# Designs tried in a protein design run: peptides against a protein of PDB entry 5H65. Part 9

Target 1, 294 residues: chain A of PDB entry 5H65
Amino acid sequence: QYLERTPLCAILKQKAPQQYRIRAKLRSYKPRRLFQSVKLHCPKCHLLQEVPHEGDLDIIFQDGATKTPDVKLQNTSLYDSKIWTTKNQKGRKVAVHFVKNNGILPLSNECLLLIEGGTLSEICKLSNKFNSVIPVRSGHEDLELLDLSAPFLIQGTIHHYGCKQCSSLRSIQNLNSLVDKTSWIPSSVAEALGIVPLQYVFVMTFTLDDGTGVLEAYLMDSDKFFQIPASEVLMDDDLQKSVDMIMDMFCPPGIKIDAYPWLECFIKSYNVTNGTDNQICYQIFDTTVAEDVI

## One batch from the design tools (peptide; aimed at target 1 K30 P31 M220 Q283)

Design b1_p15_1_s4 (made by RFdiffusion4, then SolubleMPNN; from b1_p15_1, 9 letters changed)
Fold by OpenDDE base, seed 2:
Structure b1_p15_1_s4 (fold): chain B 294 residues (1-294), chain A 15 residues (1-15)
Amino acid sequence: as target 1 above (294 residues)
Amino acid sequence: SEELRSLEATARSLE
């Protein structure tokens, strides 16, 4: 995959698609806010979605909490159930289902907890004590995922989302198909439940300038470019600071571009048709942030 | 079972 370094002026004259290795300065980038740069990407339909806000999740779980757990769905071969009324003023019915491994209840750190009627806060707290948490609701014949607008799986501070368009949801009993009911790999859980998992990605537009030309390059990357997982950055202040530092390093505010470090990266060109207009666009790929400081 | 009680206790402790 060796590519010779090509000046931007030459690239701008060439037809797409092609791949290039470039050395350029990051004149500017968008969006400026990190939160705005983190999206959810479907690997199947390729739609980009916003990461739900806490407020959005609150509404979903609040609505879910108004539903009564079906007692007929409790205590199956897959899980043991407990139901209680919360101590708060609302007195919500909360049902938790502890998923068993071959009929045996695991320790909390290996246990998948299915929850009905929990608030976002409660669910998040539970995710710190249990291996994984799935918000569910009582369906007609089985427990079902509560809502794909909310996480289908929460592990620690990581919220795993599924694509509404591409997913064909199956009932919770399909978790029986999992041989390993201890690690709860998100992709495996998703597969069992008919979910197409969304991927956290950084989405940015870089304006690159090498002195010979200027072009905009699109960045969509999960964890390679910054060497920081997009899935974790929103929940980790230190990671956020790291990303900010990286961006500030390449594009320092209040400093002339002449003093900017050089960014080395790979870009690929591709054709985009918008109506009758055909244009060439560029995307950064297979790139880990590298600088060439003089 | 004791295991179930333990898990429940853990879950309920977060109420």
Scores: peptide ipSAE 0.537, ipTM 0.940, DockQ to the pose 0.012
OpenDDE base, seeds 1, 3, 4, 5: peptide ipSAE 0.532, 0.534, 0.532, 0.530; ipTM 0.939, 0.940, 0.939, 0.939

Design b1_p15_2 (made by RFdiffusion4)
Pose (drawn by RFdiffusion4):
Parts: structure tokens; sequence; C-alpha cells
Structure b1_p15_2 (pose): chain A 289 residues (1-273, 279-294), chain P 15 residues (1-15)
């Protein structure tokens, strides 16, 4: 009834901060390599960070495999422990600690594992069969998180990361403070270990063109715009294909802008200290499947 | 600031 759209030339003449409903074509976008759009964002210090690569994580887990699990930290009231020996793996030993709920191991889909000396591949397989996995190492008096450079919790396809600057790391026994040992809410796990969780976000720069003007608008969201979770997309081939197809739909490489579909969206202007723009309250996924 | 960081990323992606 009162759906009206503001041309871009009218927006460029106005001062910030304001909000606009627009319709424009996606002339171009950055990043050209879409995997680079997935960033980690700390809600406490507002820093943006890269997600660690497989090679980065492999280095951490292989380095963890050189250390011997400490027998003194095995079989507590919090967890049962089991050590596996290996062959042709530089004498590696793997410790898996099964976390108990009131002195009883829960079902595998509710059971959290702590693991010393495991590879990324093994941790990912364990994450399928069990509720979740925390990479750990034998500290002086207690089990401790392996490294904040690696995920503090792997749950399903989500690798949860914490902020190195904002976190004050606590040892594993502090998991006793969790209300139960079966739900394993990632924010609750992070609080018990003194970790400030990072948030996954898609970060992209859109160049919008409606024929009256041109404008750069940022995309920064976790799951609204694509209806694809940023927290899952790096570990899910189908979600990656969906992002590829949506961006190929709005901005196909090689063909002209005349043939592109229109992008209906809101944008908000704001002062940085020049005026910048950002997409908000917008999803392409509700009308596109 | 967050906006400066977004700008820096956008410049890096142009390279």
Amino acid sequence: QYLERTPLCAILKQKAPQQYRIRAKLRSYKPRRLFQSVKLHCPKCHLLQEVPHEGDLDIIFQDGATKTPDVKLQNTSLYDSKIWTTKNQKGRKVAVHFVKNNGILPLSNECLLLIEGGTLSEICKLSNKFNSVIPVRSGHEDLELLDLSAPFLIQGTIHHYGCKQCSSLRSIQNLNSLVDKTSWIPSSVAEALGIVPLQYVFVMTFTLDDGTGVLEAYLMDSDKFFQIPASEVLMDDDLQKSVDMIMDMFCPPGIKIDAYPWLECFIKSYNVTQICYQIFDTTVAEDVI
Amino acid sequence: SLSEQLMTLSEQWSE
C-alpha cells in the first residue's frame, strides 16, 4: 500500500544517519573469493578476525600430539578417561575424556568429550557421533584448553572460537559449574571456561546501481540475508553452494548489468568519524529458494 | 573502529 523506493541519487545528497528503502542491481561485489566473506567478530571488543585455516589447525593439533597425557589428570568425578596407543605415528597417544552428568555418562548425543592428541579429522568424526568436543592438554594441575587459536568447542558442524584479547582462560574443572552435562550450550561452555565467544558473520561490500546513482553498501550479518548460518557455512558444502548460487544470481560473471535481477533492501547511512552505508532488515532468501 | 576495519577489508579484497 505505501511501498515506495528512494533513488540512489537522492540518498547521496543527504546527510547521515538515516535509513532508506531501495531497489538496485548489484553491479559488483567483494570478496570475489566468497570464502573470504566469513569473518569472526568479538561482541566485547568489536574486533574482526580471520577464521583459522585447516593448515593452521593441523599445526596446533599435531603439536598437541607431541605431548604425553598426564595420568594424574585421568578419571575424575567430572570425567572418565581412556588412552589409546598408536603405531607409525611418532609414538602418539590419544586421551578421550568422557564427561559425566551426576557421576553417570549420558547418551552419546548428550556426551561431551575432551580430547588430547587428536587430529582435526578425528575431532570432526567424534563431533558427528557425540554431542561435542573440546580440544584439551595436560596442564600442571588440571586439564586446560589446547589453544585459543583452535576452536574451544566443536559442536555439529560449528567450530566455536573465543577472543584472545577479551577471554580470561579457566581450567577444565570449571565445567562442573554448568547447570547440566547434557545440553552443552556453547555460550554456557564459554562462560564456564572464561571465554568470550566470537560470532561468525558474512562481511561483504556491495556496489549497488539503480541507474540514478552508484553506492557502496556493506553486508554484515550472521544468518539473516542469505538465511544461511555463517557459523556453519565453512564446514558445509551444500550451504557453500547456496551462497555461490545466490551471488551468481544477483551478479552473474561475464553478462551485463541490464540482465541482472533487482535487489530489494533497506540501507542505513552512518558517519564513520565520509558517509558509509550498510544493509539491514533484509533477506534475499524469503522470495528466492 | 568496526567501520575502519570493514573499509580495510574492502581495500584488501580489491587487490
Fold by OpenDDE base, seed 4:
Formats: C-alpha cells, sequence, structure tokens
Structure b1_p15_2 (fold): chain B 294 residues (1-294), chain A 15 residues (1-15)
C-alpha cells in the first residue's frame, strides 16, 4: 500500500481531511445485531433507510391485492397475461404477466414476471421459479410499479429497492427499451423504469485501539469488508453466521483485548459541523478484513 | 447529510 502505517495517537492530533493506514484492535463495535447494521443507501441523495421488514411488505402487498387488474392492460406485445381468481372470501384476482423476448416467451430462468395482486408469499414462490418478479399495479394507460416501499425487482431471495426521493417512475412499457430481455440486470431494469436503485450497506461503528490511542470509526460498506454482499446476508443464514464469526474473531467475547488479533485497515478523517460544534469523524474505506498474523 | 445520519444511528445504538 502507498500509505505508511500511522499510530492512532498521531492521528488523533491531526486535522482533517486525511487518509491513514492503521493497525489496531477492535475493542468493540455497534450494533451487535447484524440485522440492525444492514441499511439501504441512495447513491444520489445519500439517504440511509431501513430495510423493510416482512411485515411491512405484507401490508403493502395486501393493499395492492385489493385492486382489480385492468383487463385493457393485459396481453400486450411486451407480455402475456394470465389471471387467477382465489377461492377466499374476497375472491382476489391475481394477474401474472410473462414478459416476452421479441414476442417469444423465454425459459423460466430467463423470464421476468409482472405480478398484480399477489401476496408476499405468492411472489416469493414465483421468484424461486422464474428469473425475476416485479410487483405492479394497473395504471391509467399502462402497468406501473406497485410501490417503491416494496422491492421493484425480486430475484430469488434478493430484494432490490429504489429511492422514493430520486426516482421518476416510468410505465412498464419502457422495458421495451431493453435489448436483452433475458438477464434482467437490476441496474438496467431500474434505468428503464426511472428508478434510482438503493444499495445495501453494512453500517457499523468500530472502536479501534492500538495501544497508543482509541478512536471510533464508521464502517459503511457493501461487499468489500466482509467479502459478503450486504444485499444477500439478511436472507442467508450461512452468510449471517460467517459475518458473526468474523466479528467474533476480531472481538471475541469473554477474552481480554490483549489477545485480540490486529486489524489492518484504512480510515479517512473528515470534518463535521453541527451548529456551533465542530468535530472530526473517521470512516473505514477500501478495506477487506485482514489480521496481522504474528 | 450522510455524516449526520451516521451520528444519529451511532447514538441510537449506544442507547
Amino acid sequence: as target 1 above (294 residues)
Amino acid sequence: SLSEQLMTLSEQWSE
């Protein structure tokens, strides 16, 4: 690396902004629960948001299921439509639109489904059988995205979300602009529909101690630090366990800090002004977890 | 700002 290692005691005396390479022990970290650290981040407006809970999604899709699919919007050049009527007391109608590629239905693993009136459970089942699912509703002239509070695209167990503030939603027919209607790259889908995709990030605060000083640094990272995507961790028990093991390795419970492994990382300092208060904050960047094997 | 958001979260986690 191009940066020489700097002791924390020296860093604490210096003005911001600066970049440092450090070697320190992870004395403690917050939050302790992984699900609390995973957030959604907008790359444009930089708003941090909570990942919606299943209960939140249930409500959104339940509300959407109260709307009847518009017959006039079924079976276009873009998609073939099938309608199901549930046998429940409400007689809920569910519309599934199979997006075609040049007028031909693709294989299930390449097929995008547009869903009207589906429950979370139903949508999840379909997402396991087909390439992707987009929850939609009938607009005035075209199908449109159901709600940005819910995923705009579901691929397997991965939920892709969009920014309400920065997105300017376009109707579903804009998917026609995509030349490739088989891979369904989330960024391409988002672009076609006027969505600014949110990024999954791990957000934590680390208390770092190298024996010369102690400082707190923020971690905001998508996939580099743990080498585990934040976008997948909430839906994968094995990945969650892996993150927990990594954190336990660097900060083992019931063990004295003298026995902790050394963490090599990069941090940057920056100035924060809050009213009359000026302070220097630190953030970890461009770091993959690595310990100094002595 | 992002920094303000991070500070707010950090405070919440400390409670």
Scores: peptide ipSAE 0.375, ipTM 0.882, DockQ to the pose 0.743
OpenDDE base, seeds 1, 2, 3, 5: peptide ipSAE 0.364, 0.364, 0.374, 0.362; ipTM 0.879, 0.879, 0.882, 0.879

Design b1_p15_2_s1 (made by RFdiffusion4, then SolubleMPNN; from b1_p15_2, 7 letters changed)
Fold by OpenDDE base, seed 3:
Structure b1_p15_2_s1 (fold): chain B 294 residues (1-294), chain A 15 residues (1-15)
Amino acid sequence: as target 1 above (294 residues)
Amino acid sequence: SLAEQLQALHEQQLL
């Protein structure tokens, strides 16, 4: 639908909900640090979560490493198992299960590994050498996902997370439902295991000023606004630099707002009720920033 | 093989 450009002063006087096309300068934004702007969003319950830090994951995997793999669950029709004892003082048992495709082990670059007893460091090293890794534990009758507080799937440097609230976990044998056991598409893995996958999103608050008025609008976007996936930015220095450059372009430090470029975007207003207080808030939507300065 | 690759990682103290 075509929307005419509306000045902010007019928008600020109108009731919600409505959609607007605006042209404004980005006076400021929060948070200033990129890593703080990346969150996990559940598409079902809409909960926003912090991306777990390495320290959080270390604890989870250390706890998992205290549990010995169950010998009864090794070597099924779904996977072949290998067990190692670490040479450290603790002598941890590490189990790696290689998921088979129709009874045949795939190539390393298309193989899914199920790992018991691995540390974060070990898991990350393995994910760099193999296509996909799932941290698991020995359940009563089958392998199970270790913990939804940790990634349910690691592919290279990408950590895939699931929603604790919305997921109803199923055992690892449910991976048998996947026809293609080589590509290991995160959504397919999640579906098989009863996981509602979380989506990486940029969450920022923009203060917009068009000279007629000032309003705050929040951005929640996965890959459209910057044309950079939020899922990849935390692990890629070049992508981080790109986002920083874009933000510096629209909101250059140490320069007066008069010299800022104009940002064209769509915003929608919505009502937020907190007790007896009703507030109109704004969200940026369906907007891609261009490289060219307008 | 996959197992051999994993074994190599273990021997290299990566696992």
Scores: peptide ipSAE 0.117, ipTM 0.822, DockQ to the pose 0.013
OpenDDE base, seeds 1, 2, 4, 5: peptide ipSAE 0.109, 0.114, 0.112, 0.114; ipTM 0.815, 0.820, 0.817, 0.815

Design b1_p15_2_s2 (made by RFdiffusion4, then SolubleMPNN; from b1_p15_2, 7 letters changed)
Fold by OpenDDE base, seed 4:
Structure b1_p15_2_s2 (fold): chain B 294 residues (1-294), chain A 15 residues (1-15)
Amino acid sequence: as target 1 above (294 residues)
Amino acid sequence: SLAEQLLALHEEWEK
């Protein structure tokens, strides 16, 4: 960019807000475990949330499975419904609604399933065979999204979440507004259902050292820094390994910092009020790490 | 604010 490189010692003396280009070594970073660095971010209210754990989802879907599907809501113009009764002690009812495209059932790879009463395991299995899955429940007059604490849309191994604060949920029949009922673009589904989708982001703290000074900077990035989507990394071992390799490259364990590669990045300073204290913080922005660094 | 949230996370990670 147009910014000239500024040494950290100079940056540390300046008031915020400002933008800088820097060249520094990554002395250390937090958190060390990748799964702790992946968060959900609302683009509207800017709330950061933890990605729900499998155990959290199990509870939500178990609770949902205690509800009986409403027969009156089955087999509409929008979807065809199939009901299963499990062979377990409770005889759990599971309703699967196959969303139609202009009255015609699409192929599995183009089909959206609405699942009522399914477990996490069952939902995940279905998501591997069909285009998308939405966990739902029977409302008073229509099917409704089960819970925003769970994914509103599952595509393969990707779980799409919505913001509880900013979303104004609408019933499932609002999917009728979608012209294309085969691609199931998450943003389009969210819009139809009144959901503000959350964004997966990497959130880390970098301790940067250029020999003139030491500075801590935050990283909040979805897919630019690592060139790896935060939305996919938790469910892909290869992507996790790639991120780990990148971090090990910049901050190799058991090696002196003098041998660390240089990291070139952009940082911006900003003011944060903590009680009566005004603190200057730094955030990395518009930065992609290079594979080959010297 | 987002800045405050990030600061809070930083403090949490330092513990």
Scores: peptide ipSAE 0.134, ipTM 0.705, DockQ to the pose 0.752
OpenDDE base, seeds 1, 2, 3, 5: peptide ipSAE 0.030, 0.128, 0.133, 0.053; ipTM 0.595, 0.700, 0.708, 0.654

Design b1_p15_2_s3 (made by RFdiffusion4, then SolubleMPNN; from b1_p15_2, 7 letters changed)
Fold by OpenDDE base, seed 4:
Structure b1_p15_2_s3 (fold): chain B 294 residues (1-294), chain A 15 residues (1-15)
Amino acid sequence: as target 1 above (294 residues)
Amino acid sequence: SLADQLLELSKQQSL
């Protein structure tokens, strides 16, 4: 639907909810650091979570490595198992389960690994050589996902996380329900294991100024605004640089706002009620800025 | 590294 441009001064006087097309300068934004702007969002409960840091994952995997793989759970129709004992670290046991497709081991680039007792470093190295890695532990009757505080699926440098609140975890044997055991689509894996996958999103607050007024607009976007996936940006230096360049273009440091470029975007207003206080807030939607950068 | 060892062993399994 076509929306005419509305000056911010007019928008600030109107009731919510409404949609607007605006042309404004990006006076400032927060947070300033990119890593602080990337969050995990649950599409069901709408909870926002921080992306776990490497240190957090190290702890989880170290704890997992203290557990001994259960021999009874090795070598099923679903997977072939191999066990390693480390020479160091008090003889840590590591179990790797190679998931089969119709009883046959697939190629490495199509193979899913289930790993018990692996360190973050080891898991990351394996994820670069195999299609996917799932950190698991020995349950009572089956292998189970290790911890939803860690990725349930690692593909290359991409860490897929699940919502602890909305997920009802099922055992690893439920992967048998997947007809295709070569592509390992994250959503399919999540569904099989009872996981509600979290979405990577950019979360920022923009202060917009068109000379008639100033308003703050909230940005929650996964891949449209920058035309860069939030899921990949944290692990890719080039993508990080690209986002930084875009932000520096619209909000260049060390110069006056009069020299800033104009940003065209769509915003929607909505009401937020806190007790007796009613506030109108604004959110950016259906906006892509990257097209103007090329 | 362990990861390298795992990779080599996996190749022996026709991966």
Scores: peptide ipSAE 0.039, ipTM 0.767, DockQ to the pose 0.012
OpenDDE base, seeds 1, 2, 3, 5: peptide ipSAE 0.031, 0.031, 0.031, 0.036; ipTM 0.743, 0.741, 0.744, 0.752

Design b1_p15_2_s4 (made by RFdiffusion4, then SolubleMPNN; from b1_p15_2, 5 letters changed)
Fold by OpenDDE base, seed 1:
Structure b1_p15_2_s4 (fold): chain B 294 residues (1-294), chain A 15 residues (1-15)
Amino acid sequence: as target 1 above (294 residues)
Amino acid sequence: SLAEQLQELSKQWSL
C-alpha cells in the first residue's frame, strides 16, 4: 500500500479514523523493560493478558499434582501410559501418556506426551526430550486439559496458551480427529481440543516526533515490526538482545533527539471514548523496522 | 475494549 508521507502537525488536526505514512523520530517508548511489553492476545475476544510467570506455573502444576491419576483412563487406543511414583514422602504419582499414531508409538521427536501430575521442572525436562507435551488431568470419562492458566501445549521452550473465555474444552480423545499424530501443529491441537489459541504480542507506546508535532502511537505486533516472534523472545536471550539493540538504535540513551535516526512507519488513527471525552488515538500498523534507517 | 486496555497499560507504564 502506498500512502503519501504526512507531517505529524497535519495528522494531529484531522479526524479519525485515517491511515498515514509518517517519518518521525522515536523520542521515547514505554515500557522500558522488554518482558513487560510481551502480552497474550485473544484474536476472538481481544482480551490482553499477562504471560504467566514461572512461579504462577509452579503453583498450577503443584495443585495438579495433588490429584492421583485414574487407572481406568490409562492405556487406551490413543495412548500408552506409564506411571512413576516419586521417592518423596508423599509418594506422588506421575502419569505419562504416549500418544500413538495408528496404534504405533512414534519416534521421540514426533511423540506427543500427556503428563498428569508432573511439576513444571519435570514437564520442561520432558518437553526438551519429547518435542510436544500437554499437561492433563483425569476427568470423569477421559483425560482432560489440566488448566488453561497453564500452557495447553509445550514444544521445546515454546509455551502455547489458550483463552479461558473463548475456549470450550473437549476431552483428550478428540485428538483422534487428527489424521497426522506426529507433527502436532499447535493450531490443530487447539482445534481438536476446543481451544482458542492466544497470540503473543509486543505491546508498546511510542512517542513520535518529526519536528512539526508530537504524538503517541501504540505498537501491537506479533512478529512483523522487529521481525522477531513475540512467542520466542521471552525464552531466548539472543532475541531479547536483538530487540534491545533495535530500540537503542532508534532511541539511543544519552544522545539528543536531533541525532536520532528517522523511523518510517504507518499509523492509523481511531476514536476512543473516555467517559464524556472523545479522544483520538494512534496505532502503528504494517510496519517493519527498515535496515536503511542507519 | 482493546483500546481501553491499551490506555490502561499506558497509564500503568507511566507510573
Scores: peptide ipSAE 0.252, ipTM 0.801, DockQ to the pose 0.752
OpenDDE base, seeds 2, 3, 4, 5: peptide ipSAE 0.037, 0.211, 0.163, 0.248; ipTM 0.739, 0.782, 0.733, 0.802

## One batch from the design tools (peptide; aimed at target 1 V203 V272)

Design b1_p16_1 (made by RFdiffusion4)
Pose (drawn by RFdiffusion4):
Structure b1_p16_1 (pose): chain A 289 residues (1-273, 279-294), chain P 16 residues (1-16)
Amino acid sequence: QYLERTPLCAILKQKAPQQYRIRAKLRSYKPRRLFQSVKLHCPKCHLLQEVPHEGDLDIIFQDGATKTPDVKLQNTSLYDSKIWTTKNQKGRKVAVHFVKNNGILPLSNECLLLIEGGTLSEICKLSNKFNSVIPVRSGHEDLELLDLSAPFLIQGTIHHYGCKQCSSLRSIQNLNSLVDKTSWIPSSVAEALGIVPLQYVFVMTFTLDDGTGVLEAYLMDSDKFFQIPASEVLMDDDLQKSVDMIMDMFCPPGIKIDAYPWLECFIKSYNVTQICYQIFDTTVAEDVI
Amino acid sequence: SQHEQQELKKMAEQLD
């Protein structure tokens, strides 16, 4: 009834901060390599970070495999422990600690594992069969998180990361403070270990063109715009293909802008200290499947 | 926040 659209030339003449409903074509976008759009964002210090690569994580987990699990930290009231020996793996020993709920191991889909000396591949397989996995190492007096450079919790396809600057790391026995040992809410796990969780976000720069003007608008969201969770997309081939197809739909490589579909959206202007623009309250996924 | 917006701009400039 009152759906009206503001041309870009009119927006460029106005001061910030304001909000606009617009319709424009996606002339171009960054990043060209779409995997680089997935960033980690700390809600406490607002710092943006790269997600660690497989090679980075392999280095951490292999380095963890050189350390011997300490027998003194095995079989507590919090967890049962089991050590596996290996062959042709530089004498590696793997410790898996099964976390109990009131002195009783829960079902595998509710059971959290703590693991010393495991590979990324093994941790990912364990994450399918169990509720979740925390990579750990034998500290002086207690089990401790392996490294904040690696995920503090792997749950399903989500690798949860914490902020190195904002976190004050606590040892594993502090998991006793969790209300139960079956739900394993990631924010609750992070609070018990003194970790400030990072948030996954898609970060992209869109060049919008409606024929009256041109404008750069940022995309920064976790799951609204694509209806694809940023927290899952790096570990899910189907979600990656969906992002590829949506961006190929709005901005197909090689063909002209005349043939592109229109992008209906809101944008907000703001002062940085120049005026910048950002997409908000917008999803392409509701009308596109 | 304004600092967050500055970090977003900075990261956006580094995009490929």
Fold by OpenDDE base, seed 3:
Structure b1_p16_1 (fold): chain B 294 residues (1-294), chain A 16 residues (1-16)
Amino acid sequence: as target 1 above (294 residues)
Amino acid sequence: SQHEQQELKKMAEQLD
């Protein structure tokens, strides 16, 4: 829908909810660090979560590595299993289960691995060689996802997470419901395992100034605003540089705001109740920053 | 194939 440009001073006087098209300068933004702006968002319960750090994952996988794989759960119609004991680390038991497609093992680039007792380093190595890796543990009757605090699916450098609140985990054998066991689409895997997948999002607060007024606008966006996937930015130096360049372009350090480029965007107002206090907040939506917008 | 399976398993064993 077409919206006429509205000055911020007029917007600040209006009741919510409403949608606006604005032209303003980015006076400042927070957080300043890119890694702090990337969060995980649940599309169902709408909770925002921090992306787990490497150290967090190390702990989870280290704990998982202390458990012994259950022999009775090895080698099913769904997967072939390989078990070995490490020479180091007091003889840690590691199990890798190779998921089959209609009883046949696919090529490595199409193969899903289920891993028990793997370290983060080992899992990462495997994810570079195989299509996907799922950290699992031996349950009572079947393999189960290790922990929703860790990725439920690792594809290359991408870690897919699930919502603890909204997910109702099902056992690994539910992967049998997938007709194609070669592509391993994250959403399909999640559905099969009863996982509500979390979405990587950029979460930022922009202070916008058009000379008539100043307001703070909330940004929660996965891939539209920067045209860069939030899911990939943390693992790609070039993408990180691109985001930094964009932010520096709109909010250059050491330069007066008068020289800042204009940002055109859409914002929506909404009411927020905090106890007995009611306030109007603003969110950026349906906006893509491009070079020609400057 | 059995050969492919063995190769995949070998790849997985090179974790350490």
Scores: peptide ipSAE 0.088, ipTM 0.797, DockQ to the pose 0.012
OpenDDE base, seeds 1, 2, 4, 5: peptide ipSAE 0.045, 0.082, 0.082, 0.046; ipTM 0.771, 0.797, 0.796, 0.775

Design b1_p16_1_s1 (made by RFdiffusion4, then SolubleMPNN; from b1_p16_1, 7 letters changed)
Fold by OpenDDE base, seed 3:
Structure b1_p16_1_s1 (fold): chain B 294 residues (1-294), chain A 16 residues (1-16)
Amino acid sequence: as target 1 above (294 residues)
Amino acid sequence: SMQERQELEKTAKTLD
């Protein structure tokens, strides 16, 4: 729907909720560091979570590595299993389960690997060789996802996370419901395992100034604003540079705001109640800035 | 197949 451009001074006087088209300069934004702006968002409960750091994952996987794989759960119709005992580290046992497609083992690049007792480093190495990796543990009757605090699915450098609140985990054998056991679509895997997948999002607060007024607008976007997936940016230096370039373009350091380029975007107002205080907030939506940079 | 399994195992064993 077409919206006429509205000056910020007029917007600031209006009740919420409403939608606006604006033209303003990006006076400032927060957080300034890109890695701090990337969060995990649940599409159901809308909880925002921090992306786990490597240190967090190390702890989880180290703990998992202290557990012994259950021999009874090896070699099912779904997967073939192999156990290795490390020469070092007092003989740590690592179990790897190769998921089969209709009883047939696929090639490594199409194979889902379930791993018990692997370290983060080992898992990362495997994720570069196999289509996907799922960290698992031995449950009472079946393999189970290790921990939703860790990725439920790793594909290359992409870590897929699930919502602890909204997920109702099912055992690994539920992967049998997948007809295609070669592509391993994250959403399909999540559905099979009862996981509500979290979405990577850029979360920023923009201070916008059009000369008539100043307002703060919230940005929560996965891939539209920068035309860069939030899910990939943390692991790709080039993408990080691109985002930085975009932000530097709109908010160049060391120069006056008068020289800043104009940003055209859509914002919506909404009411927020903080205790007894009611305030109007603004959110950027349906906006792409990357096209202006191309 | 056993051959395929061996190949996958070889690939996975590179984690060492």
Scores: peptide ipSAE 0.298, ipTM 0.883, DockQ to the pose 0.012
OpenDDE base, seeds 1, 2, 4, 5: peptide ipSAE 0.292, 0.296, 0.298, 0.295; ipTM 0.880, 0.882, 0.884, 0.882

Design b1_p16_1_s2 (made by RFdiffusion4, then SolubleMPNN; from b1_p16_1, 9 letters changed)
Fold by OpenDDE base, seed 1:
Structure b1_p16_1_s2 (fold): chain B 294 residues (1-294), chain A 16 residues (1-16)
Amino acid sequence: as target 1 above (294 residues)
Amino acid sequence: SMEEMQALVETASKLD
């Protein structure tokens, strides 16, 4: 993309929609906490949702653990089942279903586990070992996804979520439609189960100042702006540190704005109607922060 | 084998 640099004072006088290239200082940003800046976005209905907290997941899985696995749904052509009875939790039943590939159990690192009655801790441990876990429950005729408020798929430390509004859930046997039952691509799993997958996004508001004017620009980005995936940042301390370092570089604490580095970015203006009031808003797009700016 | 898978589950999750 090529656009001539436009000063903010000129942009603020123009009608929307338009695209601009700007050079400005990051006066401030919100939210300040990284966890608050990571959201789930539906590509279909465009709603933004909060990433569930660990406590929220604990409740969901604890509730799921109160349900007894249906013996009639064990050991199908799709999966082999094993049931455990805990000794220290009043005989809680945990069912693990090992999904087969063409009737054969795959290697552990390629095997999808369907889990009934597992706690968050147990599920996380299993996902680290097997790298693919779906929390499920016993339906009337088949296993079903436990709850869209929880991940529909956990792979290592990555939690994949689905949109409650847009998804039309199908039973677990629909995984039979997958030719390859070893790779467990999240999008393929979602499609088979009727799930619209949510996308992790960074959501921030930047206050930009180039000395001629000040405007607020909205950032919604999955992996381009920071060159860090929003889907991985919450579970990786090093990635979190990297984001913090980037933000501290552009908006250093305790320093006057005159000493801030310049940020080059693209913004687009758009009209927003709130009742009878029309306002122009701005969004950052197609921008990658480069270390070379300093 | 299934037995090996079960052992892995037990080890990873500390299931009985």
Scores: peptide ipSAE 0.237, ipTM 0.872, DockQ to the pose 0.013
OpenDDE base, seeds 2, 3, 4, 5: peptide ipSAE 0.236, 0.235, 0.234, 0.229; ipTM 0.871, 0.872, 0.871, 0.870; seed 5 fails the geometry check

